# Peptides against a protein of PDB entry 3V4L, part 87

Target 1, 386 residues: chain A of PDB entry 3V4L
Amino acid sequence: GQPLAKDKVALLIGNMSYWEHPKLKAPLVDVYELTNLLRQLDFKVVSLLDLTEYEMCNAVDEFLLLLDKGVYGLLYYAGHGYENFGNSFMVPVDAPNPYRSENCLCVQNILKLMQEKETGLNVFLLDMCRKRNDYDDTIPILDALKVTANIVFGYATCQGAEAFEIQHSGLANGIFMKFLKDRLLEDKKITVLLDEVAEDMGKCHLTKGRQALEIRSSLSEKRALTDPVQGAPCSAEALVRNLQWAKAHELPESMCLKFQCGVHIQLGFAAEFSNVMIIYTSIVHKPPEIIMCDAYVTDFPLDLDIDPKHANKGTPEETGSYLVSKDLPKHCLYTRLSSLQKLKEHLIFTVCLSYQYSGLEDTVEEKQEVNVGKPLIAKLDMHRGL

## One batch from the design tools (peptide; made by RFdiffusion4, then SolubleMPNN)

Design b2_p13_8_s2 (from b2_p13_8, 5 letters changed)
Fold by OpenDDE base, seed 5:
Structure b2_p13_8_s2 (fold): chain B 386 residues (1-386), chain A 13 residues (1-13)
Amino acid sequence: as target 1 above (386 residues)
Amino acid sequence: GKSPVGHGVIELE
């Protein structure tokens, strides 16, 4: 019969906004497009941008809690990285310059932990450089891996080479994702699919002699990303996994706020990523006596590091949201919360209505505090160790 | 620019 997955879970990490390293752009588009494709493949996807070392460790730990016997696990990473002695290191956004293994996540350590879960398939898609870091002389003593026939690595580049993004004036994919996205939905064995992606990359004149896809696999069975999820979640573990995933994707309900002046505001929420949410406000009712009115969001928790200069924009694009703008209501004010993983408490903020009456020169303000609980990834309490 | 140990950037002119 066709192989069945017990469930399908993916963690996608895109690091771009490095503190001490060159900033990237492609991981934004790459994580977003891959998220949408994996959702069409019935994956439970957690998508995260710009993680610190601590936040990356917690994201991996939460991902490992979703893994179990016969579950398909996929880890995608786009960002800075290196390879020393056959060990791949993912570089967090807070990594020092130069970084070392002690500042980075070792992929082979994650693989060891995935093998302990007896997963049905382990897929690593690593869109990072594989050059040696000469500032790191540490030889990781890795424990012996179990002999398993269910591991697939898709490296965006070969050993000792760089992975590349193409920087243009617009949004563009990284080289790996540019070719991967066109084939990802194909009903093929995952190693055959990646081999076809490698051939497509090999035809690209930009990457010829600079970047080549490497496939490393022990996969002896015909497993595909298209393999159906086995039946209704009958096990306690499947119910827990479904609940944990649902928590990480729960948006606040849309609210209609009523002010004393008779103005009504619609407050809405949209997910861009599991750690990135857009708040939008619109005036849905205004008394005729009020000539001007604007609804601003303010007084966010300090942990979110919200710059007021980037809040309350007339377009999603002015907040740095270029991907979901088509799916948002028009004629709102927009605020992008890009670091929901940093939220320790409930998301409490103020909606401030500024308005003017006909024939009065002075602006009037009314304020309402809003508590929306813990949105999206903030429900996983990724900060419990601080 | 290239990140010497990270992710490469190809600027297309």
Scores: peptide ipSAE 0.207, ipTM 0.786, DockQ to the pose 0.468
Fold by OpenDDE base, seed 2:
Structure b2_p13_8_s2 (fold): chain B 386 residues (1-386), chain A 13 residues (1-13)
Amino acid sequence: as target 1 above (386 residues)
Amino acid sequence: GKSPVGHGVIELE
């Protein structure tokens, strides 16, 4: 019979904005495109950008809570990384220079924990370097893995090599994602699909002799990412998993704010990632006696580290949002919240209306506080340990 | 020191 997944869950992490290391660009596009493809494959996807060590640990713990017997688990990582003694280490954005295993997440430790959940399939897509870190001579004592015959690693590069992004004019994929995205929806055994991606990447003149895809698999069954999910959640655990995922993807409802001057503002919200939200404001009604008016958002929680210089932009692109700009309403002011994982409390902020009456030189201000609760990933309380 | 080996960048001229 066709293999069935009990459910399908993916965690995608893209680290770009390193503190002590070279900044990357491709993980932004790669995580976004992979999220959209995995959603078409009926995956529950959590997509996260620019995580610290602590935030990465919490994201992995929350991902492991969504895993159970017969669930398909997929972990994608794009960022800096290394490989020592056959162990793959993902580098957080706050990692020191030089970093060590104590500052990084070991993929083989995550695999061990996934095997304890009795998952139906374990897929790792690692878009990172696999060079040895000569500053870390730590030999991790890892527990022996179980023989589950359901593991697939797709490494963007071979052992001892670098993974690359192409910097050209505009947004570009990393080399691995550039070829993976064209095949990912195919109804093929995941190892066959990755072998076709390896052949396509091997034709690329830019990476010839620099990067080659490596596939490591114990997968004994014909499992595909296209495998259908077993029907409606019939267990309490499946219901809890569906509710937990839904909470992590719940946007605030759009609001119509009414000011004393008679101006009406539409306040709207859009998700770029599970930890990245855009707020937009538009004037929907203005009395004729008001000649000019603007609606600014301000007074954000300090935990979000919002620079006012990057808030209230006339375009999504001026906020650093290039991917969702087509789906946003036009003629708004836009603010991008890129660190929702840091939010400990409710998202409370101020909407400030600045306006001028016909025949008065002085600008008038009205303010309204808005509480939108915990948006997106902030509902998971990833900070419960601090 | 050498930066620990991160993701490589290919600049297309």
Scores: peptide ipSAE 0.213, ipTM 0.799, DockQ to the pose 0.718
Fold by OpenDDE base, seed 3:
Structure b2_p13_8_s2 (fold): chain B 386 residues (1-386), chain A 13 residues (1-13)
Amino acid sequence: as target 1 above (386 residues)
Amino acid sequence: GKSPVGHGVIELE
C-alpha cells in the first residue's frame, strides 16, 4: 500500500533582518510560498521570520514536541549559514560578527532529536551557504546518529559553495525555492523529486557553475511529501499535537469598536506568518456631522519593538506586507506586527480615533484599549526560559 | 566587517 504518515509537521524559518550581517530578501517569499504548498500537502506548518538564537532554539523545541512515531518532520531554513566538518549551522539574526557554532543551531543536533522521536520521515531543506566558517574551528563531537533510513537532506548548494538569491525589481525567490516550488506537489519519492529539482536548477544560466543542489539521503522507503496522513487521531498525543498546532494559528476575532461620537470601526487581523500578523482598521460607520476620521493603533507592548513610523499605513505594502495584501480588505489603515514570538503577555494596544466635526477647527480624539489575547505563535510561549 | 559566510546575491544587470 502507499505509505501513511501518522501526521505531517513542518517548521519553516526565514532569517533576513540580520543585525551584524548582510540583509536578505528571498527568505520572505520562500517561506511564504513553501508554507502554502506544504499546507496543500496537509502539513501542519509553523512559519517564522527573523528569529534570534533563543527564538530559533524554542521554535525547534516546539517543533520537536509535534513530532512522534511515524510523523513526517520537515525543517526548512532560509538564511545565512555555514558548514564545518560536515555539520550545517543555521545563523540567527542576532548572531555576532564573526559568529561561531555556539551562536548557531546545528542541524545534525536537530536530526538527532528527531531520530529520538521515531519519526517516519526527516526532511531538511537547507537554503543557506555551505562555506566553511574560518572563524570557528570548533570540531563538534556529535554522537553517532541512529540508522533510521528515513533521512533526506536537500541542500540548496554543494559543499563549500554559496546559495544565492536573485535581486530583481521587487520580491523574488531564492534559486532553490524557485525550482523546488514547481515540483513540490508531485506524487514522487522525495529523493526523486529533489533530483528533478536539481536537474531544473542545473539548467539555470544564472547559477551555472555557482550553485548546485546536493541531495543526501538514507531513505530506504518510497516516501513522498504527498503521502496521506493517517485518518482520525487515534492517540491522546496526536490530539495534543493537533491542539498545539491549532493554538499557533489562532487569529484574534475581528471586532467592531463603537466610539462615543457614533463612529464604528472594524478591527481585523490577518496572518502573514506564524509570527507575523497584520492589524487593519476601517471606518464602517461615520455620522454625517463628522467630516474626517481615522483610526490609529498605538501603545503596543514594548516587547514587539514596533516603530510607530511603520504603523497605520494606507497600504499593506507600506508596512512591508507584500504577500497577503490581496487577501486584505481595502481602504484600511494597516500595521504589521513582525515579531509575535517576542510577545510575553497578551497583545494589548490602543485604538485611537481622531476625528473632526463639520464647522470645528480642532480635531477630537477618543481612545479604546483592546486586548486580543496571545495571537498566533505567541500562544506557544516561545519565551519559556527568559 | 564582511560576514564570513552569507547568502550570495546575484544582481541581474
Scores: peptide ipSAE 0.214, ipTM 0.800, DockQ to the pose 0.630
Fold by OpenDDE base, seed 4:
Structure b2_p13_8_s2 (fold): chain B 386 residues (1-386), chain A 13 residues (1-13)
Amino acid sequence: as target 1 above (386 residues)
Amino acid sequence: GKSPVGHGVIELE
């Protein structure tokens, strides 16, 4: 019969905004496009940008809580990385220069933990460099992997090579995602799909002799990303998994705020990623005696590191939100919250209405505090130290 | 310093 997944779960991490390392651009687009494709494949997707070491560990731990017997697990990573002694290390955004294995997440350790969950399929898509880090001579003593015959690695590059992004004047995919996205929805064994992606990448003149896809697999069954999820969640574990995922993707409801002056503000929320939310404000009603009126969001929790220079923009793009701008209402003020994983408390902020009456030169302000609870990934409370 | 290794950038001229 066709293989069935008990469920499908994906963790996608895109690290770009490195503190001590060159900034990347492609992971933004790659994580977003892959999220949309995996959702069409009935994956529960957690998509995270710009994680510290601690935040990456917590994201992996939360991902492992979603895994169980017969679940398909997919980990995608785009960012800086290295490979020492056949071990792949994902580099967090806060990694020192030079970084070492102690500052990085070992993919083979994650695989070990996934094998303990008795997963139906383990897919790793690693869009990172595989050069040796000569500043890290540590030989990791890894526990022996189990022989599960359900493992697939798609490496964006071959051993000892770099993975590349193409910096164009605009947003572009990384080289791996550029070819992967065209094949990802095909009903093929995942190793056959990746082999076709390798052939397509091999035809590209930009990558020829610079980057080649490597497939490393131990996959005894004809498993595909298209394999259907086994019917209604009958197990307590499946219900818990569905509830955990749903919590991590629940947006605040849109609000209509009414001010004493008679102005009405629409406050709305959009998810760009599991840790990235856009807040938008619009004037939906204005009394005729009010000539100018703006609604700003301010007084965010300090844990979010919101720079006021990037808040309350006239376009989503001015906030750094290029991907969801088409799905947002026009003629708003936009604010991008890019670090929701840092939120320990409820998201409380102020909506400040600044306005002028006809025939008065003085600006009047009214303020309302808004509590939207814990949005998106902030519901998982990733800051609970184990 | 230079990062020891990392994701490469191809600038298209």
Scores: peptide ipSAE 0.208, ipTM 0.802, DockQ to the pose 0.665

Design b2_p13_8_s3 (from b2_p13_8, 5 letters changed)
Fold by OpenDDE base, seed 2:
Parts: structure tokens; sequence; C-alpha cells
Structure b2_p13_8_s3 (fold): chain B 386 residues (1-386), chain A 13 residues (1-13)
């Protein structure tokens, strides 16, 4: 019979804005495009950008809570990384220079924990370097893995090599995602699909002799990412998983704010990632006696580290949002919240209306506080340990 | 020191 997944869950992490290391660009596009493709494949996707060590640990723990017997688990990582003694280490954005295994997440430890959940399939897509870190001579004592015959690693590069992004004019994929995205929706065994991606990447003159895809698999069954999910959630655990995922993807409802001067503002919200939200404001009604008016957002929680210089932009692109700009309403002011994982409390902020009456030189201000609760990933309380 | 091994950047000129 056709293999069935009990459910399908993916965690995608893209680290770019390193503190002590070279900044990357491709993980932004790669995580976004992979999220949209995996959603078409009926995956529950959590997509996260720019995580610290602590935030990465919590994201993995929350991902492991969504896993159960016969669930397909997929972990994608794009960022800096290394391989020592056959162990793959993902580098957080706050990692010191030089970093060591104590500052990084070991993929083989995550695999061990996934095997304890009795998952139906374990897929790792690792878009990172696989060179040895000469600053870390730590030999991790890892527990022996179980023989589950359901593991697939797709490494963007071979052992001892680098993974590459192409910096050209504009946004571009990393080399791995550039070829993976064209095949990912194909109804093929995942190892066959990755072998076709390896052949396509091998034709690329830019990476010839620099980067080659490596596939490591114990997968004994014909499992595909296209495998259908078993029907409606019939267990309490499946219901809890669906509710937990839904909470992590719930946007605030759009609001119509009314000011005393008679101006009406539409306040709207859009998700770019599970931890990245855009707030937009538009004037929907203005009395004729008001000649000019603007609606600014301000007074954000300090935990979000919002620079006011990057808030209230006339375009999504000026906030650093290049991917969702087509789906946003035009003629707004836009603010990008890129660190929703840091939010400990409700998202409370101020909407400030600045306006001028016909025949008065002085600008008038009105303010309204807005509480939108915990948006997106902030509902998971990833900070429960601090 | 050598930068720790990170993602390579191919600049297309």
Amino acid sequence: as target 1 above (386 residues)
Amino acid sequence: GKSPVGHGVIKLE
C-alpha cells in the first residue's frame, strides 16, 4: 500500500545576522521558499530566523514535542556550521569567535531524541559548511543511535567542504536550495529526489569542484515528502499537536482604530516567518478639515530590540521585508518585528496619530495603546526556563 | 586568527 504519515512536522532555521561571524543573505530566501513548498506538501512548518543558542535549543524542544509515533520530522538548517568526528554542529547567531561544540547544537543529539519519539521518517537538510573546526578538539561522547531504518541526511556539501551562497544583484538562493526547490514537490522516494538534486547541482559550473551534495541514508522504505497524512486527528496527542502548531501561526486580527478628531486607522498584521511579523497602518477615513495626517507605531516592548529608525517606513522593502511585499496593502506605513521569540509578555504598543487642521500651523497628536496578545511563535513561551 | 569555517560567498562579478 502507499505509505502514510501520521502527521508531518518541519522546523526550519535560517541564521544570517551573526554577531562575531560573517553575515549571510541566502537563508532568508531559502527558509521562506522551503516553508511555502513544505506547506504545499501538508507539513506543519515552524520557520525561524536569527536564533541565539538558547532560542535554538527551545525551538528544537518545541519541535520534538510535535513529534510522535509515525510522524514525519524534517529539520532544515541554513547558516554557519562545522563537522567534527562525523558530528554536525549548527552555529547560533550569538556564538563566540572562535565557537566550540558547547556553543552549538549537535544534529546527532537531535536525531537521538527524534528516535525516542518513534518517528516514521527523520529528514535532515543541512545547508551549512562541513569543514573541521580546528578550534574545537572536543570529542562528544554520543549515545549509540537506534537502528530505525528511517533516517535521511541531505548535506548541501561533502565532508570537509564549504556550502556556498551566490551574492549577485538582489535576493538569491543558496546553491543547495536553488536546485532543491525545483524537485521538492516530486512524488519520489526522498533519497531518489535528493540524488536528482545532486545531479542538477553537479551541472552547475559555479560550484563544480567546490560543493557537491552528499546523501546519507538508512531509509529502507519508499517514503516521500508527498506521502499523504493519515486523516482527521483521531488521538488526543494529534489534537494537541494541531492546536500547538495553530497557536504558533495565529496572527492578530486587523483592527479599526477611531481617534477623537474623527480619523480612522486600519491596523493590520502579516507573517513573514513564525518569529517575524509586519505591522502596517493606513488612514481609512479623514475629516475634510484635516489636511495632513500620519499614523506611527511606537513604544514596543524592550525585549524586541526595535530600532525606531527602521520603524514606520513608506515601503515593506525599507523595513528589510522583500518576500511578502506583494501580499501587503499599498500606501501604508510598515514596521517589521524580526525577534518575536524574545517576547515574554503581551505585545503592547502605541499608535500615534499626528495631524494638522486647515488654517492651524501647529501639529496635533493623539495616542492609543494597543494590546494584540502573543502573536505567532510568542504563544509557545519558548522562554519558560529563564 | 582564521575566521571559523562558515558559509562561503561566491560573488558573481
Scores: peptide ipSAE 0.225, ipTM 0.803, DockQ to the pose 0.696
Fold by OpenDDE base, seed 3:
Structure b2_p13_8_s3 (fold): chain B 386 residues (1-386), chain A 13 residues (1-13)
Amino acid sequence: as target 1 above (386 residues)
Amino acid sequence: GKSPVGHGVIKLE
């Protein structure tokens, strides 16, 4: 029969906004497009942008809690990285310059932990550089991996090489994701699918002689990303896993705020990623005596590090939200919360209505505090340990 | 300084 997955879980990390390193752009699009494709494949996807070392560790720990016997685990990473002595290191956004293995996440350590979960399939898609870091001569003494015969690595590049993004006018995929996305939905053994991606990438004139996909596999079975999930969750652990994933994807309910002046505001929420939410406000009712009114969001928790200059934009794109803008209502003010992983408490903020009456020179303000609880990834308390 | 390792950027001219 076709192999069955007990469940399918993916963690996607895209690091772009490095503090001490060159900023990237491709991981935004790559994580978003891969998230949508893996969701079509019935994966439970956690998608995270711009994680610190601590946040990456916690994201991996939460991902490992979703893994169990016969579960398919997929880790995707797009960002800076290196390879020393056959060990792959993912570089967090807060990594110092130069970074070392102590500032980075070792993929082989994650693999060891995944093997302890008795997973049905372990897929690593590593869209990062594989050059040696000459500032880190640490030889990691790794314990011998178990012989699980269920491991697949898709490296965006060969050993000692760089992975590339293409800077066009606008947003573009990285080279690896550009070719991976076109085949990811194919009902093929994952190693065959990746081999076809390697052939397609090998035809790309831009990366010819600069980047080549490497496949490393011990996969003894015909397993595909298309393999169906086993039906109803038969264990308490499977129910807990489903609930944990659902919590990480729970948006606040849209609400209608009523101000004393008779203005009604719709406050809405949209997920761009598991840690990125768009807040939007719209005037849904205005008394005729009010000639002008705007609904601003302000007084966000300091942990979110929201610059007011980037809040309350007339378009999603002005917030840096280019991907979900088509699914958002028009004629709103938009605010992008890009660091929901940093939220320790409930998301409390102020909606400030600024308005003017016909025949009055002065603007009037009314304020309402809004508590929306912990949105999306903030429900997982990725700060457990700070 | 330059990052020791970075994602390569191909600028299309």
Scores: peptide ipSAE 0.231, ipTM 0.803, DockQ to the pose 0.636
Fold by OpenDDE base, seed 5:
Structure b2_p13_8_s3 (fold): chain B 386 residues (1-386), chain A 13 residues (1-13)
Amino acid sequence: as target 1 above (386 residues)
Amino acid sequence: GKSPVGHGVIKLE
């Protein structure tokens, strides 16, 4: 019969906004497009941008809690990285310059932990450089891996080479994702699919002699990303996994706020990523006596590091949201919360209505505090160790 | 520019 997955779970990490390293751009588009494709493949996807070392460790730990016997696990990483002695290191956004293994996540350590879960398939898609870091002389003593026939690595580049993004004036994919996205939905064994992606990359004049996909696999079975999820979640573990995933994707309900002046505001929420949410406000009712009115969001928790200069924009694009703008209501004010993983408490903020009456020169303000609980990834309490 | 150890950036002019 066709192989069945017990479930399908993916963690996608895109690091771009490095503190001490060159900033990237492609991981934004790459994580977003891959998220949408994996959702069409019935994956439970957690998508995260710009993680610190601590936040990356917690994201991996939460991902490992979703893994179990016969579950398909996929880890995608786009960002800075290196390879020393056959060990791949993912570089967090807070990594020092130079970084070392002690500042980075070792992929082979994650693989060891995934093998302990007896997963049906382990897929690593690593869109990072594989050059040696000469500032790191540490040889990781890795425990012996179990002999398993269910591991697939898709490296965006070969050993000792760089992975590349193409920076244009607009949004563009990284080179790996540019070719991967065109084939990802194909009903093929995952190693055959990646081999076809390698051939497509090999035809590209930009990458020829600079970047080549490497496939490393022990996969002896015909497993595909298209393999159906086995039946209704009847196990306690499947119910827990479904609940944990649902928590990480729960948006606040849309609210209609009523002010004393008779103005009504619609407050809405949209997910861009599991740690990135857009708040939008619109005036849905205004008394005729009010000539001007604007609804601003303010007084966010300090942990979110919200710059007021980037809040309350007339377009999603002015907030840095270029991907979901088509799916948002028009004629709102937009605010992008890009670091929901940093939220320790409930998301409490103020909606401030500024308005003017006909024949009065003075602006009037009314304020309402809004508590929306813990949105999206903030429900996983990724900060419990601080 | 290239990140010497990280992710390569190809600027197309």
Scores: peptide ipSAE 0.217, ipTM 0.787, DockQ to the pose 0.461
Fold by OpenDDE base, seed 4:
Structure b2_p13_8_s3 (fold): chain B 386 residues (1-386), chain A 13 residues (1-13)
Amino acid sequence: as target 1 above (386 residues)
Amino acid sequence: GKSPVGHGVIKLE
C-alpha cells in the first residue's frame, strides 16, 4: 500500500542577521516559500528567522515534542554552517567569531533525538556550507545512531564546499531552494525527488564547479513528502500535537478601537513567520471636524527590541516585510515584530492616536493600551528553561 | 575577523 504518515511536522530555520558574521538574504525567501509548499503537503510548519543558540535549542526541543511514532519530521536550515568529521553544525545568529561546536547545533544530535521518537521519516534539508572549521578541532563524541532506515539528508552542497546565495538587486532564493521548490510537490520517493533537484542544479552555469547537491540516505521504504496523513487524530498524542501547533500559529483577532474624539481604528495582525508578525493600523472612521489623524503603535515590551525607526511605516516593505505585503490591507501604518520568540509576557502595547481639529493648530493625542496575549510562537513559551 | 566558514554569496554584477 502507499505509506501513510501518522502526521507531518517541519521546523524551518533561516538565520540571516548574524552579529559577528556576514549577513545573508536568501534564508528569508527560502523559509517562506518552503513553508508555503510544505503546508500544501499537509505539514505542520514552524518557521523561524534569526535565532540565537538558546532560541535554536528551544525550537528544536519544541519540534521534538511534535514528533512521535510514524510522524514525518523535516528539518530545514538555511544559514551559516560547517561540517567537521561528518557532523553538520548550524550556526546561530549570536555565534562568536570564530565559532566552535559549543556555539552551534549539531544536526546528528537532533537526528539521534528524532530516532528516539520512532519517526516514520527524518528529512534534513541543509542549506549551509560544509567546509571544515579549522578553529574547531573538537571531535564530537556522538552516540551511535540507530539503524532506522528512514533518514534522508539533502545537503545544498558537497562535503568541503560552500553553499551559495545569489545576491540580486531584489529578493532571490538560495541556489538549493531555487531548484527544490520546482520539484517539492512531486509525488516521488524523497531521494528520487532530490536526485532530480541535483540534476537541475547541475545544469545551472552559476553552480557548475562551485556547488553540487549531495544526497545521503538510508531510506528502505518508498516514502514521499506527498504521503497522506493517516486519518482523524485518534490518539491523545495526536490531539496534543495538533493543539501545540495550533497555539504556535494563532494570530490575535482584529480589533476595532474607538477613541473619545469619535475616530475608529482598525488594528490587524498578520503572520509572516512563526516568530514574525506584522501589526497594521488604519483609520476606518474619522469625524469631519478632524482634519489630520494618525494611529501609531508604541510602548512595546522591551524584550522585543523594537526600533521606533522601523515602526509605523507607510508600507510593509519599509519594515522589511516583502513577502506578505500582497496579503495586507493598503493604506495602513505597518510595524514588524521579528522576535516573538523573545516575548516572555503578554504582548501589551499602546495605540496612540494623534489628530488635529479644524481651526486648531495644536495636535491632540489619545492613547489606548492593547493586550493581545501571546501571539504565534510566543505561546510555546520557548523561554522555559529545561 | 573573517568568519572561519559560512554561506557563500555570489554577487551577480
Scores: peptide ipSAE 0.221, ipTM 0.806, DockQ to the pose 0.664

